# Peptides against a protein of PDB entry 5H65: the designs that were tried, part 195

Target 1, 294 residues: chain A of PDB entry 5H65
Amino acid sequence: QYLERTPLCAILKQKAPQQYRIRAKLRSYKPRRLFQSVKLHCPKCHLLQEVPHEGDLDIIFQDGATKTPDVKLQNTSLYDSKIWTTKNQKGRKVAVHFVKNNGILPLSNECLLLIEGGTLSEICKLSNKFNSVIPVRSGHEDLELLDLSAPFLIQGTIHHYGCKQCSSLRSIQNLNSLVDKTSWIPSSVAEALGIVPLQYVFVMTFTLDDGTGVLEAYLMDSDKFFQIPASEVLMDDDLQKSVDMIMDMFCPPGIKIDAYPWLECFIKSYNVTNGTDNQICYQIFDTTVAEDVI

## One batch from the design tools (peptide; made by RFdiffusion4, then SolubleMPNN)

Design b2_p24_3_s2 (from b2_p24_3, 14 letters changed)
Fold by OpenDDE base, seed 5:
Formats: structure tokens, C-alpha cells, sequence
Structure b2_p24_3_s2 (fold): chain B 294 residues (1-294), chain A 24 residues (1-24)
């Protein structure tokens, strides 16, 4: 619905919940660092999680690499398996399973690799060459996803994560339910494996000022606000620069707020009760800043 | 080590792909 512009001073006096259209200046925002603003959000349980760092992933994959691939689980109708024994003192075994489409290996750029016992570095290198990689482990009767604390699917530089709380993992053979075993759509893979995929989101708090009042509004958005996917920004320097430029444009350092550009946006108010304290909070929604810039 | 695995994997996959193409 169309909303008339409402001054912040009027909004601050009203009860929640309500929706507003506002015109305000971005006085400040937090966090200031872009990497701190990117989170993982579960669409089912609505929990926010930190994006795992490389160090965290390295530990997970190192732990996985301590396990020996089960020979009985190699070379099924779903995949062909190749085993490497490393030349290190421990003789680490790495299994790579090539998922077949109707019994035929697809092209490398369309092939899904299941990696068992690989390090983060090895997995990343393989994902760059084969596009789609799933870290796995040997289960009792089948290969299984290694760990939901790590990506369930790596496509190029994109890490796809699942919610530990909401997911009910199924074995790798459930990928047989996918008719098309070449495109490897993350949502389809997740569904087949019983994973609730997490969504990358920008999470920020904006301090908005229109000269009549000041309020803080929460931003949680995946790709609309900046017209940049949160899922790609951490791995793309140019996208990071673009977001930084947008934020600097609306909130330029070293310049007085009087010279700041106006931001048009929608905000919704909602009630939050924390113990004995009841407060009204605000969230930005259905807003694209690119339209204000262009 | 990582490079060796990567190289070996690439070679193996290529060989398998070529074999499958010959069957079609």
C-alpha cells in the first residue's frame, strides 16, 4: 500500500505496530565494518548466526580428515570414487566421489564432488575446478554430510550453510531424488539432504535523523537494500567496495550531517518486551537505496 | 600435496569422461 511520508517526530509518538514511509538522513550506522554486518539467518527458526571464518572451517575439515573413508561406501550407482593416499607420515586418505547423472559423469563444471577427508585448502581448490562440492563423511550405511557447522555445498567461492537446529539430515543417497544431477541448485540439494538452508543477510542498525527526531532502525536484508547479494559480498572485493561506497555516500566521514543526502525508506515499528521493559523498535523493510542514488 | 591431489583428480576425471563419451 502507498504510505504518505511521516516525520520521525510523529512516528516516535505512535504505538506499534505500524508501517511508515520516511525521509531521513543516515546519521550513523553500526557495525562500521562490512564483514561484521554479514550474518546467516534461518528462515524457519529466525536465528542469526555468524558466518564461519576460515579458521573455524579449517578445524572442522582437519577433524574430518582424521577419519578413514569406508571402502564399502565407494563406487555406488550414484557416484564413482577415487582414493588418494597422502605422502605425509600419517598417510591420510582422501576420497573424492564423482556424482553421476543417469549413470554418466557430467562435465567438470556440472559435476558434483563429494569430498571425504579433504582439508579446507583442498576442498576450495577442487570447488574452483568442479564448481560444486559437498564435504562428506562415511556414515554407517552411506555417506553423510560432514558437519552443518561447515558448508553443505560449496560452489565456486560461495559457501552454502544449513541450520543445525532446523535441519534433519538425510544420507547422501537421497540425492537420487534429484532428477537433474547437473545444475545442483542449492535449495534442491538442501531439500534432498533434509537441510534448512541459511540465508546470508546484511544486519545493521541505522540511526536516522530527519531534523524533527532521531530513531534507530534495524536492517536485515539479503539483496534488496544494496542491490548486492549478501551471499557474495564477503568473497568479492568489488562488491565490498560498492557497499562501502554506498554507506560513505549516505554517511560521509568528516562531513556534517546537514550535507548528508536524504534517504527514502520504509520502516515498521514493533513491540519488544525485555523483562519488565517494553519498548518500540523499528525495522527497515522493502527499501532499495540504489533508487535513491540513481 | 594439495596440488598433487588436484592434478591427479583432474586427470582421473578427464579419463573417465572420455571413456563415457566413447560409450555414447
Amino acid sequence: as target 1 above (294 residues)
Amino acid sequence: MEELINLALSKQYQEELEEEKKKE
Scores: peptide ipSAE 0.037, ipTM 0.648, DockQ to the pose 0.012; fails the geometry check
Fold by OpenDDE base, seed 4:
Structure b2_p24_3_s2 (fold): chain B 294 residues (1-294), chain A 24 residues (1-24)
Amino acid sequence: as target 1 above (294 residues)
Amino acid sequence: MEELINLALSKQYQEELEEEKKKE
C-alpha cells in the first residue's frame, strides 16, 4: 500500500475512519515493562488476557497431579501409555501417553506426548526433549485437556493457549482426525480439540510527536512490528533484550526528544463512542519498525 | 522428575528400535 506522509496536525483535524502514513518521534510509550505489554488475544471474541505466570501454572498442574490416571484410558489405538510412580510417600502417578501415527510411534522429535499428572517442571523438561506436549486429564470416557487456563500445547518453550469463552473442548481421541500425526501444528491441534487458539500480541500505547502535533496510537501486533514473535519473547532473554533495545533506541531515556530518531509507521483512525462523547482513536497497523536514516 | 524423563526417553527409544527392526 502507498500513502503520502501526513503531518499529525492535519490528522488531528480529520474525521475517522482514515488511514495515514506518518513520520513521528516516539515521545513515550506504555506500559514500560515488556512483560506487561505481551498479552493473549482471542481472534473471535477479541478478549485480551494476561499471559499466565509460572506460579499460576504451577498451581494448575499441582491440582492436576492430585488425580490418578484412569487405567481404562491407557494404551489406545491413538497412543501408548507409560506410568511413572514417584518414590515419595504419596506415590504420585504420572502418565505419559505417546501419540502414534497410524499405529506407529513417531521419532522422538516428532512425537506428541500427553502428560497426565505432571508438574510444571516435569512438563517443561519433557517439552524440551520431545516435539510437543499436551497436559491432559482422565475424563469419563477419554482423556481430556487438563485446563484452558494452562497451555493446551507446549512446544519447546512456546506455550499455546486457548480461549475459554470461545472454545468447545472435545476429547483427545479427536486427534485421530489429523492425517499427519508428526508435525503437530498448533492450529490443527486446536481445531481437532475444539479450541480457539489465543494469539500472543504486543499491546502498547505510543505517544507520537512529529513537531506539528501529538497523538496517542494503539499498537496490537504479534510479530510484524518488532520482527520478533510475541509468542517467544517472554521465554527468550535475547529477544527481550532486543525489544528493549528497540524501544530504547526510539525513546532513549534521559535524552531530549529532539535527538530521538524518526519512526515511520501507518496509523488508522477510528471512532469510539462513550456515552455522549465521541472520540477518535488511532491504531498502528502494517508497520515494521525502522529507523529513518534520512 | 529425572526418572520420569529418563523413563519417557528410554521407552521411546526402545520402541523406535523395535520399529526399525521390523522394517529390516
Scores: peptide ipSAE 0.038, ipTM 0.655, DockQ to the pose 0.012
Fold by OpenDDE base, seed 3:
Structure b2_p24_3_s2 (fold): chain B 294 residues (1-294), chain A 24 residues (1-24)
Amino acid sequence: as target 1 above (294 residues)
Amino acid sequence: MEELINLALSKQYQEELEEEKKKE
């Protein structure tokens, strides 16, 4: 609903929790680096996690590649399996399982691959060629997701992650519950495998100044604030440039704050208890900057 | 090596698709 604009000086005197509409200048923000501002958020337990770096994924997949695919788990009603042995790398075995839809292999653009023993580079190449890729390992009785520290699903350049705390993993055969084995919607895959999907979010702290007062407001947003998905920004140079441009627009370097544009946004106050100390904090919500630049 | 695996996988996939079509 409609909120009247409230000056920061008035807000700073009020108890939490409350919601406000404000007009302020972005004096500063942190972190400055875009990569540092993108996190993974669990909608269930609300834990914030870092997006794994390439090096982290390399380690996970290298470890996975040390395990030999179990022949007993190959070629089921759900998938057809092919095994490759590398000439180098001590004869590393890679298993690729092509998931079938009602016993029929779909076209590459609709195909889900389960990859066992692949390197990050190999997985990325496969994900660019095929619709979807799930890194897996051989369990005792079925294929299992490799590791929730790695993506549970890769679609093109998008890495989908799951919450280790909230997920109760089920074996790969649970993909049979999906009626449509061609679209491979991330949420559906997650549900079938007992995964609570993590959400990519921008996490930033804004120092806001309207001339009457200064306050820090926390931003945690997935796609509304910048009108850019946090899930795509790390893998798209143009999107990164766009975010940087927006931030530079609101907080231009080398000029005085008096020349900064005004930012209109909604903030909510909330209480945070740290031991004996009670602090009022602020969070930005329901705000799109592209529409509120004055 | 990685490219070879990718090519091999692609080729194998196409072969399987052809086989399934023949069963229909």
Scores: peptide ipSAE 0.037, ipTM 0.643, DockQ to the pose 0.012
Fold by OpenDDE base, seed 2:
Structure b2_p24_3_s2 (fold): chain B 294 residues (1-294), chain A 24 residues (1-24)
Amino acid sequence: as target 1 above (294 residues)
Amino acid sequence: MEELINLALSKQYQEELEEEKKKE
């Protein structure tokens, strides 16, 4: 839909919900640090949560590593199992399960590994070599996902998380429903295991000023605004630098707002109930700024 | 850790070799 540009002063007088095209300067934004702006969002319940830190994952995997793999769950039609016993850690046992495609092990770059009892460092090393890894534990009758507080799927440097509230976990044997067991698409894996996947999103509050008025707008975006995936930015220094450069371009430090570039974007208004009071809030949508930077 | 990685790689390599032999 074509929207004409509307001045902020006019927008501030209108009822919600409405959509607007605006041209404004980015007076300020929060949070200032990029790592604080990256969150996990559930598309179903809309819960926002923090991306787990390495320390959080260490604890989860350390706890998992205290459990001995159940021998009865090894070597099924779905996967072949190998057990590694540590020499210096009181005989800690780690199970690696190699998922087969129609009874045949695929190539290493296409093979899904199920890891039982591995540490974070071990899991990360294996994910770099085999691409796709799922941390698992021995359930009563089948292997199960270890913990939704940890990634349900690790692909290279990308950690895929699921929503604890919305997910109804199913056992690992449900991966049999996947016809192609060589392309481990996160959404397909999630569906098979009853997981509602979380989305990495940039979450920021922009203070916009066009000279007629000042408006705060919320940004929640996964990959469109910066043309950089939120899912990759935390693990890539170059992507982080790119985002920082974009933000510095629109909101340069030590410079007066009069010299700031104009930002063109779409915003939508919506009503929020805060107790007995109705408040109108604004959200940026369908906006990309990367085209203006390149 | 290195042993675990080597174990995993060894298993995968063995299976890949067996599949290649079946294709010949």
Scores: peptide ipSAE 0.038, ipTM 0.658, DockQ to the pose 0.012; fails the geometry check

Design b2_p24_3_s3 (from b2_p24_3, 16 letters changed)
Fold by OpenDDE base, seed 4:
Structure b2_p24_3_s3 (fold): chain B 294 residues (1-294), chain A 24 residues (1-24)
Amino acid sequence: as target 1 above (294 residues)
Amino acid sequence: DLEKILQALSKQYQEEEEERKKLE
């Protein structure tokens, strides 16, 4: 899309809602820590929530490991099951179910694993070897997703989460509805299991200054703004460095704003009512960061 | 112990894949 560039001073005088193209300097931003800017967003109920930390997941999987896999649920038409008992004092049982495609075991890079009793470390190791991993538990009549507080699907280093409020979980056998049991598209898996998938988003507040005025703009973006997926950044040091570098480039520490590069972006204004108070807010949209070269 | 289980799992899967290919 194309819009004529509008100075911030003019924007600040106008009523909402409107869309603008602006050229401004990033005076400051919050939060300053990258991990705090990455959130999970539900496209249905629009709630924002924190990405669970490793410690949170450890607790969930440890709790899951206290449950014994049900022998009656092993080795179905959908999956082949293998079970191991650890040689520690607790004798933890770990069950791994290999999902088949039309009764045939697929290649490892195409295979979905269902795991009972696995630790986070074990699950992560498996996710590096196989296409996907779903943490599950034994239900009454079928395997079920372990906990929506943990990932419902792990592919490599990507953890896919579902919304607790909006999801109506279905049993694992519903994966039979998938025609292709080799690609394991997260959205398809989610749909089959009754999960509303959460979206990783960068959530930031930018203070923008073009010399004519200053305004705060809200950023909620998954992969367009930085051209880096929010879903991958927390698990990839290089991507984290890249985002940090971008932010440092636009908002360099210890340097006066006069030396800051120009940021071109689109913003939209909208009205927010807090009781009797009406305020206009701004949100960045359809923007990829680009440095304005003079 | 757990590492051995994971290694064994990986090895067994590979063997099964190889056997399947031989039967085809």
Scores: peptide ipSAE 0.055, ipTM 0.685, DockQ to the pose 0.012
Fold by OpenDDE base, seed 1:
Structure b2_p24_3_s3 (fold): chain B 294 residues (1-294), chain A 24 residues (1-24)
Amino acid sequence: as target 1 above (294 residues)
Amino acid sequence: DLEKILQALSKQYQEEEEERKKLE
């Protein structure tokens, strides 16, 4: 839909909800650190949560590594199992289960690994050699997902997380319901295991100024605004640099706002009620800025 | 230790793949 440009001074006087096209300068933004701007969003309950820190994951996997794999759960029709005992003083047992496709072991680039007792470092290394890795533990009758506080699926450098509130976990044997056991689509894996997948999103607050007024707008976007996936940015230095460059272009440090480039975007207004106070808020939508940078 | 595990896994997996290909 085509919208005419509306000055911010006019927008600030209007009731919500409405949609606008604006041309403004990015006076400032928060948070300044990229790591702080990337969140996990549940599409079902709409909860926003932090991406787990490496230290948090280390604790989870260390705890998992203290558990001994159950021999009774090894080598099923779904997977072939290999067990290793570490030579370190801890002598922990690591179980790797290779998921088969119709009883046949697929190629490494198509193979899903289920891992028990692996450290974060080990899991990450395995994810570079195989298609996907799922951290698991031995349940009573079947393998189970280790912990929703950790990724339920790791593909290369991408960590897929599930919502603790909305997920109803099912055992690993439910992967049998997947017809294609080679592509390992995250949404399909999540569905089979009863997981509501979380979405990586950029969450930022922009202060916009067009010379007629100043407006604060909220940004929640996964991959459109920067044309960079929020799911990949934390694990890729080049992508991080790209985002930083984009932000520095629109909001360059050390110079006056008069020299800032113009940002064209769409914003929508909405009402927020806090007690007896009614406030109009603004959100950026359907906006891509990367095309102007590239 | 970790490297040995990774090497062992890789080797065993490759062997299984090769055996499968021979049967095809």
Scores: peptide ipSAE 0.047, ipTM 0.663, DockQ to the pose 0.012
Fold by OpenDDE base, seed 2:
Structure b2_p24_3_s3 (fold): chain B 294 residues (1-294), chain A 24 residues (1-24)
Amino acid sequence: as target 1 above (294 residues)
Amino acid sequence: DLEKILQALSKQYQEEEEERKKLE
């Protein structure tokens, strides 16, 4: 759909919902810190939640490590199990289950590990050597996902999370439904386990000014706006710097707004009911920051 | 030491992979 550019003053007078193409300056934005702008979004219930911090995960895995792996659940047709006991005072038992493809262990770089009783540090180390890691616990009849408050799947430096509200967890044996047990596509794993995967998103509020008017527009975007995946930015210093550079370019500190570059983007208006009051809000959509800006 | 155990486990896995490749 082709949209002509509309001045903000005209937009502010119109009813919602509508779509607009605008050219405006980014007067200000919130939050100012990048890490505060990265959230997890459920595509089904649309709830936003914070990305768990390392400290939060440590607690979850520490609690999980207090549980002893059930011997009856080891070495199934789906996986081979290796169990060991730590020599520390706690005598913690750790189980690693290597998922097989049609009864054959795949290469390490194609292998999914199920870890039971591991710490965050241990899990991260394993994820660097193997394709994927799922934190699990011993259920009544099968291994189960440890906790949806923690990643259900770790691939390299990427942590995949699921929605607690929308997910209906199924046991690990449901991975048998996957024909290909080597690629471990996150969406496929999620589907097999009854998980609604959360999406990493940048969440920001932009104050836009084109000289005719000022409006606030909401940005919720996963990878299009910055051309940087929100799922990777928290674990990559270079990507963080890139985002910071982009924001500094559009909203440079210590400089008058007259010198700010123009931002071209699409915004949509929508109605929000707050009690008895009807408010019109705006959201940025289908917008990519030009690479030439950097 | 858990780290040593993990390393040993990884090594064993790699050895098994190599042996399997030789048989194929």
Scores: peptide ipSAE 0.091, ipTM 0.683, DockQ to the pose 0.012; fails the geometry check
Fold by OpenDDE base, seed 5:
Structure b2_p24_3_s3 (fold): chain B 294 residues (1-294), chain A 24 residues (1-24)
Amino acid sequence: as target 1 above (294 residues)
Amino acid sequence: DLEKILQALSKQYQEEEEERKKLE
């Protein structure tokens, strides 16, 4: 919706909720490090959580590797299974299940792997060779997703996560409901397995200054603001550089604010009750910086 | 261990793909 530009000084005097179009300079922003600004957001419960680090995933998969694949769950109509025993002292068993499409094994670039007992390194390597990888474990009657604290689906370098709060996990055989077992659309996989997918989002706080006033505005955006997907930025150095360049452009280090470029954006005000205090907060919405540079 | 697994997996899958192609 079209809105007339409103100076910050006027906005600061108005009650919430309202929507505004503003023209301001980005005085500062938090967090300064890009990796700290990328979060996972649940579209249902709206919980924000950190993207798991490699170390976190290592622990989860190490724990999973302590479990022995159940022989009874191997080689079903849905998948063909292959088992390996490592040469280490513990003799770790790794099971890889190749999901079939209508009883036919698809090409590697179309094939979904279910892996039991794999390490993060192994899983990542496999995800580079096959379409997708799902870390699983042997349940009582079927394979099950290993842990929602880890990705439920890995495609290349993209890790897809699910919400623990909102998901009601179903066994792996529910993948049978998918007519197309070659494309492995994350949302379809999630639906089949009862997973509510989390969304990668940029989460930042901008301090905006138009010379008439200063306000802080919250940014939560997946791919519109920077025109860069938050889901890809952590695994792509070039995208990271691009985001950094954009932020440096609007808020250049070592330069006076008078020389900063103007940023046009939309903000909405809303009321927040924190304890005994009522305050008005602001959120950036429906804004693309690449198109809103003056 | 990982290398062995990857090699074995790759070999087996390739064979299966070839067999599938013959059936098509």
Scores: peptide ipSAE 0.046, ipTM 0.676, DockQ to the pose 0.012

Design b2_p24_3_s4 (from b2_p24_3, 14 letters changed)
Fold by OpenDDE base, seed 3:
Structure b2_p24_3_s4 (fold): chain B 294 residues (1-294), chain A 24 residues (1-24)
Amino acid sequence: as target 1 above (294 residues)
Amino acid sequence: MDEAIQKALAEQYQKEEEEEKKKK
């Protein structure tokens, strides 16, 4: 439904919860660093967590590489397996399993690779070569997902993560339930493996000022606000620049707020209780920044 | 080293694909 524009001074006097359409200037925002504003959100438990850094992933994959692939789990009806010993001082064993579709290996661009003992660098390179990669480990009777602290699926430069709290992991053979073993849709893979996928979201706090009042509004958005997917921005320099440019346009450095462009957005109010203290908070929703608003 | 592994895996993939096609 259509909402009329409400001044911030009026909103600040009203009880929550309510929805508003506003026109305000972005006085300031936090965090200032883009990489700090991208989080992972669980749609079930609503936990927000940090996107793992390369260093975190390196540790996970290094730990995984200390385990030897189990020979008994190689070459099943689901996948064909190859194993190598690296020529480095550690003699690391790396196993890859090429998932078959109805007993036939797909083309490289349609193939899912399961990898044991791979480094982050190796896995990333393989994902570019073979499209889809799942880091796995040898379980007792089947291959299993390596660790939900790492991506459960890597497709090109996109890392798909799962919620540790909400997921009930199933073994790799459950991929047999997928009729099409060529497209490897992340949601389908997640469902087959008992994973609750996490969603990439932009998380920011905007200080909004329309001249009648000042209000802090929370932004949690995956792809609507910037018209840029949060899932892709960390791995794409051009997308990062685009987001930075948008933020600089709305909150330009070195000039007075009077010269800032107007931002039109929807906000909803809600109550937050911290002990005996009741606070009204605000969240931006259903908002896309438009060029004509600048 | 990473590139060497990638190359080896690519070669093996192609080999397996050819072998699977021969089984039909």
Scores: peptide ipSAE 0.180, ipTM 0.700, DockQ to the pose 0.012; fails the geometry check
Fold by OpenDDE base, seed 1:
Structure b2_p24_3_s4 (fold): chain B 294 residues (1-294), chain A 24 residues (1-24)
Amino acid sequence: as target 1 above (294 residues)
Amino acid sequence: MDEAIQKALAEQYQKEEEEEKKKK
C-alpha cells in the first residue's frame, strides 16, 4: 500500500495506532553486538529467550550421557539401532537410531538420526555428516526428546528449538505420522512431536532522527530486514560480516550524523499501558534495507 | 574420541545402507 512520507515531528504528536512511511537517519542502535541481537521468539506465547550458548548445551548433553540407553527400545519398525561403548573412564554408551522410510533405510543425506548419550561435539559432527539429528533419551515405553533446552532438531549448522511453555511433547513413535520420512521439515517434525517451534529473530532498538524529531523504533524480524536469516547468521561468518557492514553503513563510527545516509522504512505506532501510564511505541515493519544498499 | 565415534557411526550406516540395497 502507498503511504506518504511523514516527518517524525508530526508522528510524535499523533495518537496510536497508525502506520507511517518515514525517512530518517539511524542515530544509534542497541544492542551493538550482533550476537546479542539474535533471539528466539515463540509465535504462540510471544516470549523472547536467549539462544543457548555452547556451554549450556554441553551441560545438557553431559547430563543426558549419564543415562544408559534402554535395549528394549532399540530396532523398531521406525528405526534401526546401533550402540557403542566409549573408551573413556566411564565407559559411556552411545546409541544411534536410523529412521527408516516405510521400513527402508534412506540415503545418508535424507536420513534422520536419533542419538542417545552423545556429546555436543559428536552431535554436531553427525549433523554435518548426516542430514538431520534429534537428541533423544529412553523413556518408559518409547524414545523421547531429550530436553527442550537443547535443539529438538539439528540440520547441519542450524539448531531448531521448541517452546517449553507451549509444547506438549509426544514420544518419538509419533514420527510415524509423517508421510515423507526423508525431507524432515522442521515444522513437520515439530507438529508430530507436539512442539511449538521457536523462531530466530533479530531484536534491535533503533534511534531515528530526521532533523525534525527523534524517536525509538523496535525491530523484530526473522529474515526480511537484512535479507539474511536470523537462523543462519550466528553460524556463518560471511553473513555476520554482511550485517555488520549494513549497520556500519547506516550508522558509521567516527563521523557526524550529518554525514549519515538516509534510511527509508515503515513504522507503526501502538499503545502500551503500564498501570495508569499510556505510552506510544513504534515498531519497524515491512522494511528491507539490503535492497537499498546493493 | 569424538572423531572415532563419528567414524564408527558413519561406517555402520553405510554398511547397513549397502545391506538394505542388496535385499532389494
Scores: peptide ipSAE 0.180, ipTM 0.708, DockQ to the pose 0.012
Fold by OpenDDE base, seed 2:
Structure b2_p24_3_s4 (fold): chain B 294 residues (1-294), chain A 24 residues (1-24)
Amino acid sequence: as target 1 above (294 residues)
Amino acid sequence: MDEAIQKALAEQYQKEEEEEKKKK
C-alpha cells in the first residue's frame, strides 16, 4: 500500500502497531564496526547469535579430531569413504566420505564431501575444491553432523549454520531423500538433516532525525537494505568497503547533520513489554538504500 | 593439508584432472 510521508513528531505521538514512510537523516548508528553488526538469526525462534570466530571453530574441529572414525560406517550406498592417518606426531585419523549420486561419484565441483577429523584449515581448502563440505562425526549407527556450533554446510567461503534450539538433527543417511545429489542447496540439506537454518542479518540501531523529532529504529535485514548479502560480507573485503561507503555517505564523519543526505525508508512501530512498562519500538522494513547510491 | 590427504584426493579425481588439463 502507498504510505504518505509522516513526520517523526507525529509518529512519536501515535500508538503501535503502525507502518510509516519517513524521510529522515541518519544522525548516528550502532554498532560502528561492520563485523559487530552481522549476526545469525533464527526465523523460527527469533534468537540472535554471534557469528562464530575462527578461534571458536578451531576448538570445535580440534575436539572433533580427537575421535577416531568408525570403520563400520564407511562405504555405504550413499558414499564412498577414504581414511588417512596424518604424518604428524599425533597420527590423527581423517575420514572423507564422497557422496554418490545414484551410486555414481559426481564431479568434484558437484560432490558433497563429508569430513571426519578435519581441521578448519583442511575443511576450508576442501570446500574450495569440492564446493560443498559437511563436518561430520561417527554416531552409533550412522554418520551425524559434528556440531551445530560449527557450520553444517560449507560452500566456498560461505558457512551455513543451524539453530540449536529449533533443530532436531537427523543422521546423514537422510540425505538419501534428496533426488539430485549434485546440487547441494543449503535449504534442502538442512531439511534433510532436520536443521533450521540460521540467516545472516545486519543488525543495527539507527538514530533518525527529520528536524521535527528524533527516534531510534532497529534494522534487521539480510540483503535488501544494502543490496549486499550479510552472508557474504564477512568474507569479502570489497563488499565490506561497499557497506562502509554507504554508511559513510548517510552518516559522514566530521560534518554537521545539516549536510547529511536524506534517507527515505519504511518503519513499523511495535509494542514491547518490559516488565510493567509498555514501550513503543520502531523497525526499518522493506527499504533499499543502494538504489540511490548507484 | 596433510600430504597423504592431498594425494588420496588427487588419486580419487585423477581422471577428472587429466581431462581438464587436456581441454586447456
Scores: peptide ipSAE 0.161, ipTM 0.740, DockQ to the pose 0.012
Fold by OpenDDE base, seed 4:
Structure b2_p24_3_s4 (fold): chain B 294 residues (1-294), chain A 24 residues (1-24)
Amino acid sequence: as target 1 above (294 residues)
Amino acid sequence: MDEAIQKALAEQYQKEEEEEKKKK
């Protein structure tokens, strides 16, 4: 839809909800640290969660490794199982299950690997080789997802998370419902296992100034604004640098705002009720920051 | 230890693939 540019001073006087096209300078933004701006968002309950840190994952997988794989759950029609005992003093048992496609093992790059008792390091290394890895545990009658506090699926460097509140977990045998057991699309895996997948999003608050007025606009975006996926940025130094460069371009440190580039974006206003007070808030939407700063 | 496990897994998987190809 074509929207004419509206000055911020005019927007600030109008009732919500409305949509606007604006041209403004990014006076400031928060949080300043990129790692703090990347969150997990549930599309169902709309809860925002922090992305788990490596240290948190280490603990989860270490705890999972204390449980011995159940021999009765090995080598089913769905998967072939291998078990190793580590040479460490504790003799940790690691079980891996190779998911078959119609009874046949797929190529390594197409194979889904289920892992019991693996460390984060081991899981990450395996994900690079086998493309798709699910941390699992032995349930009463079937393998089950280990913990929704950890990724339900790891593909290369991408960690896929599920919502604890909205998910109703099903056992691993429900992967049988997938006709194609080679592509392992995260959404399909999630659906089969009763997981509501969380979405990586950039969450920021922009203070926008066009010289006529100042307003704060909320940004929640997965991949459109920066043209960089929020799902990949935490694991890729080059992508992190790119985002930082973009933000520094629009909000350069040590320079007066008069010299800042103009940001063109769409914002929508909406009403928020906080007790007896009605507040109008603003959110950035359908906006892509063009690399070509002309 | 992690590298050893990874290597063992890779070797086992490759052997299984080779054996399956020989049966077909």
Scores: peptide ipSAE 0.176, ipTM 0.718, DockQ to the pose 0.012; fails the geometry check

